# Designs tried in a protein design run: peptides against a protein of PDB entry 4X86. Part 36

Target 1, 56 residues: chain A of PDB entry 4X86
Amino acid sequence: EGPQLLLSEAVSRAAKAAGARPLTSPESLSRDLEAPEVQESYRQQLRSDIQKRLQE

## One batch from the design tools (peptide; made by RFdiffusion4, then SolubleMPNN)

Design b2_p18_2_s1 (from b2_p18_2, 10 letters changed)
Fold by OpenDDE base, seed 5:
Structure b2_p18_2_s1 (fold): chain B 56 residues (1-56), chain A 18 residues (1-18)
Amino acid sequence: as target 1 above (56 residues)
Amino acid sequence: MPAVEAMVQRFVEAYGVR
């Protein structure tokens, strides 16, 4: 349960929105961000952040 | 925290803002 945003996709979208330009190919970054443990940490952080916002 | 921090660091290494 909870939001299932892919971290790699979220980062790509955020980078575009912020006007960030890749210094190198973002492929290596994407690969790292697709690691299951990283994705799970992101999911937990996202859930926590949303819950905090709802409490405010 | 460590995983998020590592993610941010990897982002900084991959992207620049102009």
Scores: peptide ipSAE 0.201, ipTM 0.697, DockQ to the pose 0.371
Fold by OpenDDE base, seed 2:
Structure b2_p18_2_s1 (fold): chain B 56 residues (1-56), chain A 18 residues (1-18)
Amino acid sequence: as target 1 above (56 residues)
Amino acid sequence: MPAVEAMVQRFVEAYGVR
């Protein structure tokens, strides 16, 4: 239970919003960001960040 | 969080962000 945002999706959206241009194909990066261990770490971080925001 | 930190670095390398 908790936030279920994909890191790969978050990064893609952030890059587009910032106008960042990839120096290489973003497909390999996206694939790496979709790795289960990376996604779980991101979920834990996101949950912690939300909790911190709620305490402000 | 080593995995996320590694991916941040990978992102910086891929997009040339400073």
Scores: peptide ipSAE 0.198, ipTM 0.700, DockQ to the pose 0.253
Fold by OpenDDE base, seed 4:
Structure b2_p18_2_s1 (fold): chain B 56 residues (1-56), chain A 18 residues (1-18)
Amino acid sequence: as target 1 above (56 residues)
Amino acid sequence: MPAVEAMVQRFVEAYGVR
């Protein structure tokens, strides 16, 4: 259960919105962000953040 | 979308990017 957002997609959107440029290639960044342990950490953080926002 | 972008930023600050 919980939100299922790809971190790689979310970071890409955030970077574009901020006009930020990765220190490495976007492809390398995406590869790192698609690691299962990283994605799971993001899922947990996202769920926690959403819950906090709903409680405001 | 703005909230999601902010959450992504917090994630990056907390966990870093390899």
Scores: peptide ipSAE 0.094, ipTM 0.569, DockQ to the pose 0.157
Fold by OpenDDE base, seed 1:
Structure b2_p18_2_s1 (fold): chain B 56 residues (1-56), chain A 18 residues (1-18)
Amino acid sequence: as target 1 above (56 residues)
Amino acid sequence: MPAVEAMVQRFVEAYGVR
């Protein structure tokens, strides 16, 4: 349960919004960001952040 | 959160953010 935004997608959106240009191919990074332990950590953090914002 | 820290490090390496 909770938000299911993929970390890889979030990072891609953030990079585009910031106008960041990768020095190397971003494929390796994208692959690493698809790791389940990384995605789960991101999901937990995102959920926590949303809950904190709702409490403000 | 070691997984998130590793993600940030890899991002820095890929984009050369310093």
Scores: peptide ipSAE 0.201, ipTM 0.701, DockQ to the pose 0.244

Design b2_p18_2_s2 (from b2_p18_2, 10 letters changed)
Fold by OpenDDE base, seed 5:
Structure b2_p18_2_s2 (fold): chain B 56 residues (1-56), chain A 18 residues (1-18)
Amino acid sequence: as target 1 above (56 residues)
Amino acid sequence: MPAVEEMVQRYVDAYGVR
C-alpha cells in the first residue's frame, strides 16, 4: 500500500530536470536505487512525507 | 513545501548509492 513510485525513475527525472549527472553511470545508480530495501525505505518515507504535507 | 527534486535528493543521500 502507498504510492507506487520508483525511486530510480524519480531520480532519473530529477537529474534530467536539474541537468545533473551522477558520479557513477546512470545505469549503476539505477541499479543501486532499485534495490528492494532502498525502494521500500523510499516508499515509507514518501508516504509519511506526503501525509505530513497534507496536514500543513 | 520543498520541491520534489529536493525530496528526491534527500532520499538519494539517505538511501541511494551504496
Scores: peptide ipSAE 0.051, ipTM 0.545, DockQ to the pose 0.184
Fold by OpenDDE base, seed 2:
Structure b2_p18_2_s2 (fold): chain B 56 residues (1-56), chain A 18 residues (1-18)
Amino acid sequence: as target 1 above (56 residues)
Amino acid sequence: MPAVEEMVQRYVDAYGVR
């Protein structure tokens, strides 16, 4: 339960917006960012952030 | 599990400005 946004996708979008490019292959970076433990931590952070925003 | 900030920073450092 909770938001289902991928950290890998978020980083990719941010990089494109900033005009940054990975020094390694995008596929390698995405693989690392899509690790289950990383994604779970990100999900928890997103959930917390959304709740904080709703309380403002 | 590693903190999200640490993981993000680790991979942000892998990016260069074009």
Scores: peptide ipSAE 0.086, ipTM 0.583, DockQ to the pose 0.401
Fold by OpenDDE base, seed 3:
Parts: sequence; C-alpha cells; structure tokens
Structure b2_p18_2_s2 (fold): chain B 56 residues (1-56), chain A 18 residues (1-18)
Amino acid sequence: as target 1 above (56 residues)
Amino acid sequence: MPAVEEMVQRYVDAYGVR
C-alpha cells in the first residue's frame, strides 16, 4: 500500500522542468532508477512526506 | 535502503545544465 509513483518519472520530470540535458541515455538512466530497492526507498519517502503534509 | 536524496543526486549529476 501507499503511493506507487516512480522515481524514474520524478527524475525525468525534474530534469525537464530544470531544462537539464542528459549526459547519458535517458532510457539507461530510467532503467537504473527503476531498480526495486531504489523504488522502495522512494515509495517510503513519498509516503512519509505525504503523511507529514496531511498533518499540517 | 539508500537515502532517496543521495540516489537522486547521483542521477541529477548525470544531467547537464544548458
């Protein structure tokens, strides 16, 4: 349970918003960011942040 | 688990500012 947003999507969106140009293949970067351990860490962080925001 | 901030920074460094 909890948010199921991808870190790969977040990084992609952030890069686009900042006008940053990938120095490597975006697809390769996305694949690395989709690793299960990375995604789980991101999920936990998102859950924590959302909960904090809701409690404000 | 690795900190999200650390992981994000590693991959942000893979981008260049135009």
Scores: peptide ipSAE 0.087, ipTM 0.590, DockQ to the pose 0.391
Fold by OpenDDE base, seed 4:
Structure b2_p18_2_s2 (fold): chain B 56 residues (1-56), chain A 18 residues (1-18)
Amino acid sequence: as target 1 above (56 residues)
Amino acid sequence: MPAVEEMVQRYVDAYGVR
């Protein structure tokens, strides 16, 4: 329950906006960013950050 | 508020690209 945004999608959008390239291959980066433990941590942090901002 | 790009980078750094 909560926001269901992929970290890999967020990183891809940010990198594109900044004109940045990952140090590793895009495929390797995507694999790492799509790992379940990473995604879950991101989801929790995203939820927390949104809640904090809404409380300000 | 921090920029979206900066926030995303912080998440990447904290939650570990191997």
Scores: peptide ipSAE 0.048, ipTM 0.533, DockQ to the pose 0.178

Design b2_p18_2_s3 (from b2_p18_2, 12 letters changed)
Fold by OpenDDE base, seed 4:
Structure b2_p18_2_s3 (fold): chain B 56 residues (1-56), chain A 18 residues (1-18)
Amino acid sequence: as target 1 above (56 residues)
Amino acid sequence: MPSVQAMVQRYVDAYGER
């Protein structure tokens, strides 16, 4: 249970909105962002961040 | 409260340098 958002999707959307480009190739960044350990870390942080905001 | 955009930007800053 909890947030099921993909970090790669979040980064892609944010980068597009900001007009920013990755420092490395988009393909390399995508590969790194889709790594299971990175995705799990993001999920935990996102969950924590949302919970903190809901407590305010 | 921080915006959703700011929250997402945090992760861009953290992982975009890979």
Scores: peptide ipSAE 0.091, ipTM 0.627, DockQ to the pose 0.264
Fold by OpenDDE base, seed 3:
Structure b2_p18_2_s3 (fold): chain B 56 residues (1-56), chain A 18 residues (1-18)
Amino acid sequence: as target 1 above (56 residues)
Amino acid sequence: MPSVQAMVQRYVDAYGER
């Protein structure tokens, strides 16, 4: 339950939008960011952030 | 009210230097 957005996808999109190049290859970074524990932490933080915005 | 871009950028800053 809650937002089901991939951290790896979000980071990749944001990096492109910012014109930033990761210190490692985008593919390697994405693999690291796809770790289940990292994804779960992102989900929780994203949910909290969205809820805060909706309350403003 | 932070923009969606700013919210996502926070995660780039946290994870992008790996």
Scores: peptide ipSAE 0.086, ipTM 0.618, DockQ to the pose 0.277
Fold by OpenDDE base, seed 5:
Structure b2_p18_2_s3 (fold): chain B 56 residues (1-56), chain A 18 residues (1-18)
Amino acid sequence: as target 1 above (56 residues)
Amino acid sequence: MPSVQAMVQRYVDAYGER
């Protein structure tokens, strides 16, 4: 349970909106962002952040 | 109302540009 937004997708959307570009190739960045431990950390933090915002 | 994009900005800072 919880948010299912992939970190790679979130970063892609936000980077596009901000006009930011990775220093390395997009493929290399994607590979880093798809690491299971990284995705899990993002899920946990995202859930926490959303809960905090909903309680404002 | 805060946007989801604003919330993920810190993740871009951490992971987005490397």
Scores: peptide ipSAE 0.075, ipTM 0.609, DockQ to the pose 0.292
Fold by OpenDDE base, seed 2:
Structure b2_p18_2_s3 (fold): chain B 56 residues (1-56), chain A 18 residues (1-18)
Amino acid sequence: as target 1 above (56 residues)
Amino acid sequence: MPSVQAMVQRYVDAYGER
């Protein structure tokens, strides 16, 4: 249930759109962002954030 | 209200130092 967005993809897209660059290599950043616990935390946070915005 | 793009951007800010 809820949004099925990958944090690694979201960060990559947002970084490109904002012209931001990781301080470390993209590979190192991707490795950290692809950790299952990080992805799950992102899913929960994104779901919560969207729900809050829809209620405003 | 922050856009979805802004919500995603916070994670760029949080993880950019890693």
Scores: peptide ipSAE 0.088, ipTM 0.616, DockQ to the pose 0.300

Design b2_p18_2_s4 (from b2_p18_2, 9 letters changed)
Fold by OpenDDE base, seed 4:
Structure b2_p18_2_s4 (fold): chain B 56 residues (1-56), chain A 18 residues (1-18)
Amino acid sequence: as target 1 above (56 residues)
Amino acid sequence: MPAVEEMVQRYVEAYGVR
């Protein structure tokens, strides 16, 4: 229920747009960003941010 | 409204590599 976007995908898109590279390997970064607790926190924050925008 | 890029950057800073 709610947004089901991956943080890893968002970070990847942002990195490409900025031409930036992570300090660690892309594989290590993806592993960290795809951790269940990180993804859940991202989902909650994303839902909250969207709700805030809709209220404005 | 903040730009999508700024929002993503905030998430990177908060939930990035540990």
Scores: peptide ipSAE 0.054, ipTM 0.552, DockQ to the pose 0.193
Fold by OpenDDE base, seed 5:
Structure b2_p18_2_s4 (fold): chain B 56 residues (1-56), chain A 18 residues (1-18)
Amino acid sequence: as target 1 above (56 residues)
Amino acid sequence: MPAVEEMVQRYVEAYGVR
């Protein structure tokens, strides 16, 4: 429950928006970004950040 | 738990801006 945006998807979208190109294969990075513990940390941060913005 | 900051650093190393 809560925000359901994968960190890997967020990074990919940010790269495209910035016009960034992979210097090497992004496969290893994607694997690390999709790790459950990393995703959970991102979910908690995202939820907290959204709550802070809603209270401003 | 791995810090999101570490993943940001990995992103900076993996991607270049054209």
Scores: peptide ipSAE 0.115, ipTM 0.625, DockQ to the pose 0.350
Fold by OpenDDE base, seed 3:
Structure b2_p18_2_s4 (fold): chain B 56 residues (1-56), chain A 18 residues (1-18)
Amino acid sequence: as target 1 above (56 residues)
Amino acid sequence: MPAVEEMVQRYVEAYGVR
């Protein structure tokens, strides 16, 4: 349970929305974004941010 | 644990608006 958004998916969506294009090869970045430890950190941040918003 | 802020910085370095 909790937020299920993937950081890699969030970055992909944000890049499309902003019209961002890779200045260099994005493969290494994508690999980093999909790392489990990075995703867990992102999940924790999202949960914390949502909780803060709900308390406002 | 790698910080999300580090990944954001990597994104900024890797991507630009064309």
Scores: peptide ipSAE 0.112, ipTM 0.625, DockQ to the pose 0.358
Fold by OpenDDE base, seed 1:
Structure b2_p18_2_s4 (fold): chain B 56 residues (1-56), chain A 18 residues (1-18)
Amino acid sequence: as target 1 above (56 residues)
Amino acid sequence: MPAVEEMVQRYVEAYGVR
């Protein structure tokens, strides 16, 4: 239950949409973004943001 | 720093955004 989008996937999509190219390895960044504690924080943030939008 | 905020900073650094 709740948002399931991975932070790593969100970042990848945003980078592609912006046409941005990494200066360093994107694989290293993706590995860091996929850490469980990072993903959980992102999930909580997404849920909070959605709730805020619904209350506007 | 919260985990997400730190990772956003890492993203900015990785993509050369100033």
Scores: peptide ipSAE 0.105, ipTM 0.621, DockQ to the pose 0.245

Design b2_p18_3_s1 (from b2_p18_3, 9 letters changed)
Fold by OpenDDE base, seed 3:
Structure b2_p18_3_s1 (fold): chain B 56 residues (1-56), chain A 18 residues (1-18)
Amino acid sequence: as target 1 above (56 residues)
Amino acid sequence: ELSPELQARIAELVKAAT
């Protein structure tokens, strides 16, 4: 249980909000972001980030 | 294991997305 936002979806939202696009090819970035270990690392980072913000 | 570069990119994107 916890945040289940996909990293690829989060990146898309962040890019739209920032009005920026990756310097690397979108395909290469997408491939990297789809790796299971990357998604898990993102989930952990997301939980940590939320916890930090709630404590500020 | 994630590269330090990729970890840094993910961390920044998480901050921007939340």
Scores: peptide ipSAE 0.085, ipTM 0.618, DockQ to the pose 0.094
Fold by OpenDDE base, seed 1:
Structure b2_p18_3_s1 (fold): chain B 56 residues (1-56), chain A 18 residues (1-18)
Amino acid sequence: as target 1 above (56 residues)
Amino acid sequence: ELSPELQARIAELVKAAT
C-alpha cells in the first residue's frame, strides 16, 4: 500500500523534462535505481514527503 | 538507505538540470 512510482521512472522523467543527462551511463544509473532495496527506500521517502506536505 | 555513490549520481543529474 502507498505510492507505487518507480524511482528509475521518476528520475528518467525528470531528466527528460529538464533535458539533462548524467555524465556516466544513464543505463547503468537506471539499473542501479531498479534495485529492490533502492526502490523501497524511495517509496518510503516519497510517502514520508507526502505526509510532511499534508501536515504543513 | 541509498548508497552515497548512487546519491552522488542522482545529484549529478540535478546539477546538470540546473
Scores: peptide ipSAE 0.067, ipTM 0.590, DockQ to the pose 0.119
Fold by OpenDDE base, seed 4:
Structure b2_p18_3_s1 (fold): chain B 56 residues (1-56), chain A 18 residues (1-18)
Amino acid sequence: as target 1 above (56 residues)
Amino acid sequence: ELSPELQARIAELVKAAT
């Protein structure tokens, strides 16, 4: 439950918004960022940050 | 286990995306 956005998607969106381009191929970056432990850490951080924003 | 640097980068991305 909670936020389910993929870290790879979040990184892609952030990169586009910042006008940044990855040094490696998007496919390679996505593959690395889709590791289960990385995705879980992102989910937990996202949940925490949302809660903090709601309390500001 | 994620490196502290990677965790920090993820946190910044989350802040930017929310």
Scores: peptide ipSAE 0.081, ipTM 0.601, DockQ to the pose 0.092
Fold by OpenDDE base, seed 2:
Structure b2_p18_3_s1 (fold): chain B 56 residues (1-56), chain A 18 residues (1-18)
Amino acid sequence: as target 1 above (56 residues)
Amino acid sequence: ELSPELQARIAELVKAAT
């Protein structure tokens, strides 16, 4: 349960929206962002931030 | 375990996306 957004996708969207490009290779960055522990941390942070925003 | 720097980057991206 909870948000099912991928960190790699979120980063890609954010970079495009800002007109920015990563300084590191896209492939290496994607690999790092798709690591299970990284994805789980993102999920938890996303859930936490949403909850905080809802309480404002 | 995630580095503090990576955690901070993730947090900023989450804030920007929400």
Scores: peptide ipSAE 0.082, ipTM 0.596, DockQ to the pose 0.091

Design b2_p18_3_s2 (from b2_p18_3, 9 letters changed)
Fold by OpenDDE base, seed 3:
Structure b2_p18_3_s2 (fold): chain B 56 residues (1-56), chain A 18 residues (1-18)
Amino acid sequence: as target 1 above (56 residues)
Amino acid sequence: ELSPALQERIFELVKAAT
């Protein structure tokens, strides 16, 4: 339930929008950002942020 | 929310493409 966008995907989109690139290999970045505890924290934050926006 | 340490690491892993 809720949004399922991965943090790694979100970071990639943000980097492209800002005209930036990873300093390390894409694989290394994805590995770090796809850790289960990191992804869960991001999922919770994303859900909360969306709800806040909808309530404004 | 994401930890400040993680946010810092994200910024450190990204640099301008130009």
Scores: peptide ipSAE 0.156, ipTM 0.704, DockQ to the pose 0.162
Fold by OpenDDE base, seed 5:
Structure b2_p18_3_s2 (fold): chain B 56 residues (1-56), chain A 18 residues (1-18)
Amino acid sequence: as target 1 above (56 residues)
Amino acid sequence: ELSPALQERIFELVKAAT
């Protein structure tokens, strides 16, 4: 339920668009971003942020 | 929400673009 956007994918796309690279290993960062607890936190934050923007 | 450590790593990625 709700938007299903992977944090790892979102960060990857944003980084590409900005021409940015992580200072640490990109593989290491991706691994951390793909952790289930991190993904769930991102999902909740995304939902909350969207709701806040709609209320403005 | 995302841990401070993870947020920092994401911000560093953004900082590299600036």
Scores: peptide ipSAE 0.162, ipTM 0.710, DockQ to the pose 0.135
Fold by OpenDDE base, seed 1:
Structure b2_p18_3_s2 (fold): chain B 56 residues (1-56), chain A 18 residues (1-18)
Amino acid sequence: as target 1 above (56 residues)
Amino acid sequence: ELSPALQERIFELVKAAT
């Protein structure tokens, strides 16, 4: 339930939008970003942020 | 919420190319 965008994908999109890319340890970062507890935290935060914006 | 340590890693890796 709620947003399903992966944190790893969100980071990639943000980097692309900024014209920047990770220069070191991209694989290690990806593994950390794909951890289930990290993804769940991101999902909850994203949902909360969206709800706040909609209520403004 | 994301841990401060993880956020910092993300920002540092992206900022290096900005």
Scores: peptide ipSAE 0.160, ipTM 0.714, DockQ to the pose 0.181
Fold by OpenDDE base, seed 4:
Structure b2_p18_3_s2 (fold): chain B 56 residues (1-56), chain A 18 residues (1-18)
Amino acid sequence: as target 1 above (56 residues)
Amino acid sequence: ELSPALQERIFELVKAAT
């Protein structure tokens, strides 16, 4: 339940929006971003942040 | 929460590309 946006997807979208193209170790970072424990942490933060914004 | 090390890696890659 809650947001299911992947952290790796979020980072990719942010990079493109900013016109940034990683020059070194993009694949290594992607692997780390896709780790289940990292994704769960991101999901929790995203859910919390959305709730905070809705209450503002 | 995301680890500080992971957050740092994300920011550094973005900085280098900007």
Scores: peptide ipSAE 0.160, ipTM 0.710, DockQ to the pose 0.177

Design b2_p18_3_s3 (from b2_p18_3, 11 letters changed)
Fold by OpenDDE base, seed 4:
Structure b2_p18_3_s3 (fold): chain B 56 residues (1-56), chain A 18 residues (1-18)
Amino acid sequence: as target 1 above (56 residues)
Amino acid sequence: PLSPALQARIAEIVKAAT
């Protein structure tokens, strides 16, 4: 339960939307962002941010 | 827990977007 967006996917979408291209391989960046501890931290932050928005 | 290297790579994307 909770937010299901992957950090790797979120960053990829943001980069594409902004026309930004990393100097390093986008695949390598995605791999790094898929680390379980990184993804869990993102999930917690995303949940917190959503809760803050709902309380505004 | 984002490593400094990972933070730098994300910052690169943010910089390019601004």
Scores: peptide ipSAE 0.133, ipTM 0.702, DockQ to the pose 0.107
Fold by OpenDDE base, seed 3:
Structure b2_p18_3_s3 (fold): chain B 56 residues (1-56), chain A 18 residues (1-18)
Amino acid sequence: as target 1 above (56 residues)
Amino acid sequence: PLSPALQARIAEIVKAAT
């Protein structure tokens, strides 16, 4: 329940929108960002940030 | 939590975009 945005997808979309390319392999970066502990931390932070914004 | 290595890799994208 809640936002189901992936950190890896968010970073990829931001990079594409800006026309930016990683110096290292994008596949390697995605693999690192898809680690469960990293994704869970992002999900929690995203949820918290959204709640803060809604309360402003 | 993002490791320093992951932060550095994300920073590459931010730097390239700026």
Scores: peptide ipSAE 0.140, ipTM 0.710, DockQ to the pose 0.115
Fold by OpenDDE base, seed 1:
Structure b2_p18_3_s3 (fold): chain B 56 residues (1-56), chain A 18 residues (1-18)
Amino acid sequence: as target 1 above (56 residues)
Amino acid sequence: PLSPALQARIAEIVKAAT
């Protein structure tokens, strides 16, 4: 239940939209962002952010 | 939770966009 957008995908989309390139390997960054605990934290934050925006 | 190292790597992307 709740938002299912991957943090790794979100960051990749943002970087592409901005034309930004990390100094380190993008593959290494994606690997770090795919860690389960990181993804879960992102999901919780995203859900919280949506709820806050709906209440504004 | 995002580690300081991971936050720094994300900051590289933000900086590159500036």
Scores: peptide ipSAE 0.136, ipTM 0.704, DockQ to the pose 0.113
Fold by OpenDDE base, seed 2:
Structure b2_p18_3_s3 (fold): chain B 56 residues (1-56), chain A 18 residues (1-18)
Amino acid sequence: as target 1 above (56 residues)
Amino acid sequence: PLSPALQARIAEIVKAAT
């Protein structure tokens, strides 16, 4: 239940949309962002942000 | 929570976008 978007996917989409190219390897960054603890933290933050927006 | 190292790497993307 809740948002299923991966942090790695969110960052990748944002980078592409902005035409941004990080100095650090995007593949290495994706591996770090796909760590379960990082993904869970992002899911919780995203859920919180959505709830805040719904209450505005 | 994101480590300072991960935050710094993500900041590279934000910086490159500006």
Scores: peptide ipSAE 0.138, ipTM 0.705, DockQ to the pose 0.115

Design b2_p18_3_s4 (from b2_p18_3, 8 letters changed)
Fold by OpenDDE base, seed 5:
Structure b2_p18_3_s4 (fold): chain B 56 residues (1-56), chain A 18 residues (1-18)
Amino acid sequence: as target 1 above (56 residues)
Amino acid sequence: GLSPELQERIAELVKAAT
C-alpha cells in the first residue's frame, strides 16, 4: 500500500515540462530510475511528503 | 507541486542513479 507513482515517470514529466534533456538518452535515464531500490526510496519520500502536507 | 524537500530528494536520487 501507499503511493505507487514511479520516479522514472515523475522525472520524465518534470524534464519534459522544463524542456530539459539528460546528457544520456531519456530511455537510459528512465531505466536507471526504475531500479527497485531507487523507486522504493522515492516511494518513502513521497509518502513522507504527503503526510507532511496532510498535517498542514 | 512538489515540496522543496521532495524536490531535493528527487535530485539526490537522480544524481545517485546516474
Scores: peptide ipSAE 0.103, ipTM 0.641, DockQ to the pose 0.327
Fold by OpenDDE base, seed 4:
Structure b2_p18_3_s4 (fold): chain B 56 residues (1-56), chain A 18 residues (1-18)
Amino acid sequence: as target 1 above (56 residues)
Amino acid sequence: GLSPELQERIAELVKAAT
């Protein structure tokens, strides 16, 4: 349940928009960003951010 | 924009759904 956007996907989109390339392969970076604890923290932050935006 | 009451209700719904 909740937001399904992966942190790895968010970072990839941001990198493309900025014209930035990771020093490691995109796949390696994605694996690191897809770690369960990292993704869970991102999910919680996203949930909080959505709530804040709704109250603006 | 949205009333404070509606904003709070929506926020709670988002909280429950996430």
Scores: peptide ipSAE 0.035, ipTM 0.567, DockQ to the pose 0.034
Fold by OpenDDE base, seed 3:
Structure b2_p18_3_s4 (fold): chain B 56 residues (1-56), chain A 18 residues (1-18)
Amino acid sequence: as target 1 above (56 residues)
Amino acid sequence: GLSPELQERIAELVKAAT
């Protein structure tokens, strides 16, 4: 359970909203962001961030 | 893999956009 948003999709949305482009190729960045350990770290941080926002 | 510094930057960007 918990947030199921993929980090790669979240970053893509954020980059589009900010008009930002990565220094590396989008494909290389996507590959790095889709790594299981990176996705898991993001999931944990997202849960933590939500909890922090709710406590503010 | 991503460096810790890049991970932090990405996290902040996602946090701001979400």
Scores: peptide ipSAE 0.081, ipTM 0.620, DockQ to the pose 0.095
Fold by OpenDDE base, seed 2:
Structure b2_p18_3_s4 (fold): chain B 56 residues (1-56), chain A 18 residues (1-18)
Amino acid sequence: as target 1 above (56 residues)
Amino acid sequence: GLSPELQERIAELVKAAT
């Protein structure tokens, strides 16, 4: 379980906030970022980061 | 702020909930 934010969505939000445009198409990038193994890695990193911040 | 013990407990709860 845990946070439900997809990596693809997180990257999209960050790109919009920064006014950045990726060189590759947004659709292709989103597809790559939605791969199960990539999303799982992101979930693990996000959980780890949250734990670290709680201990600060 | 939060005590180190409480911070660790919260971290464990977050871990368990994920």
Scores: peptide ipSAE 0.035, ipTM 0.565, DockQ to the pose 0.035

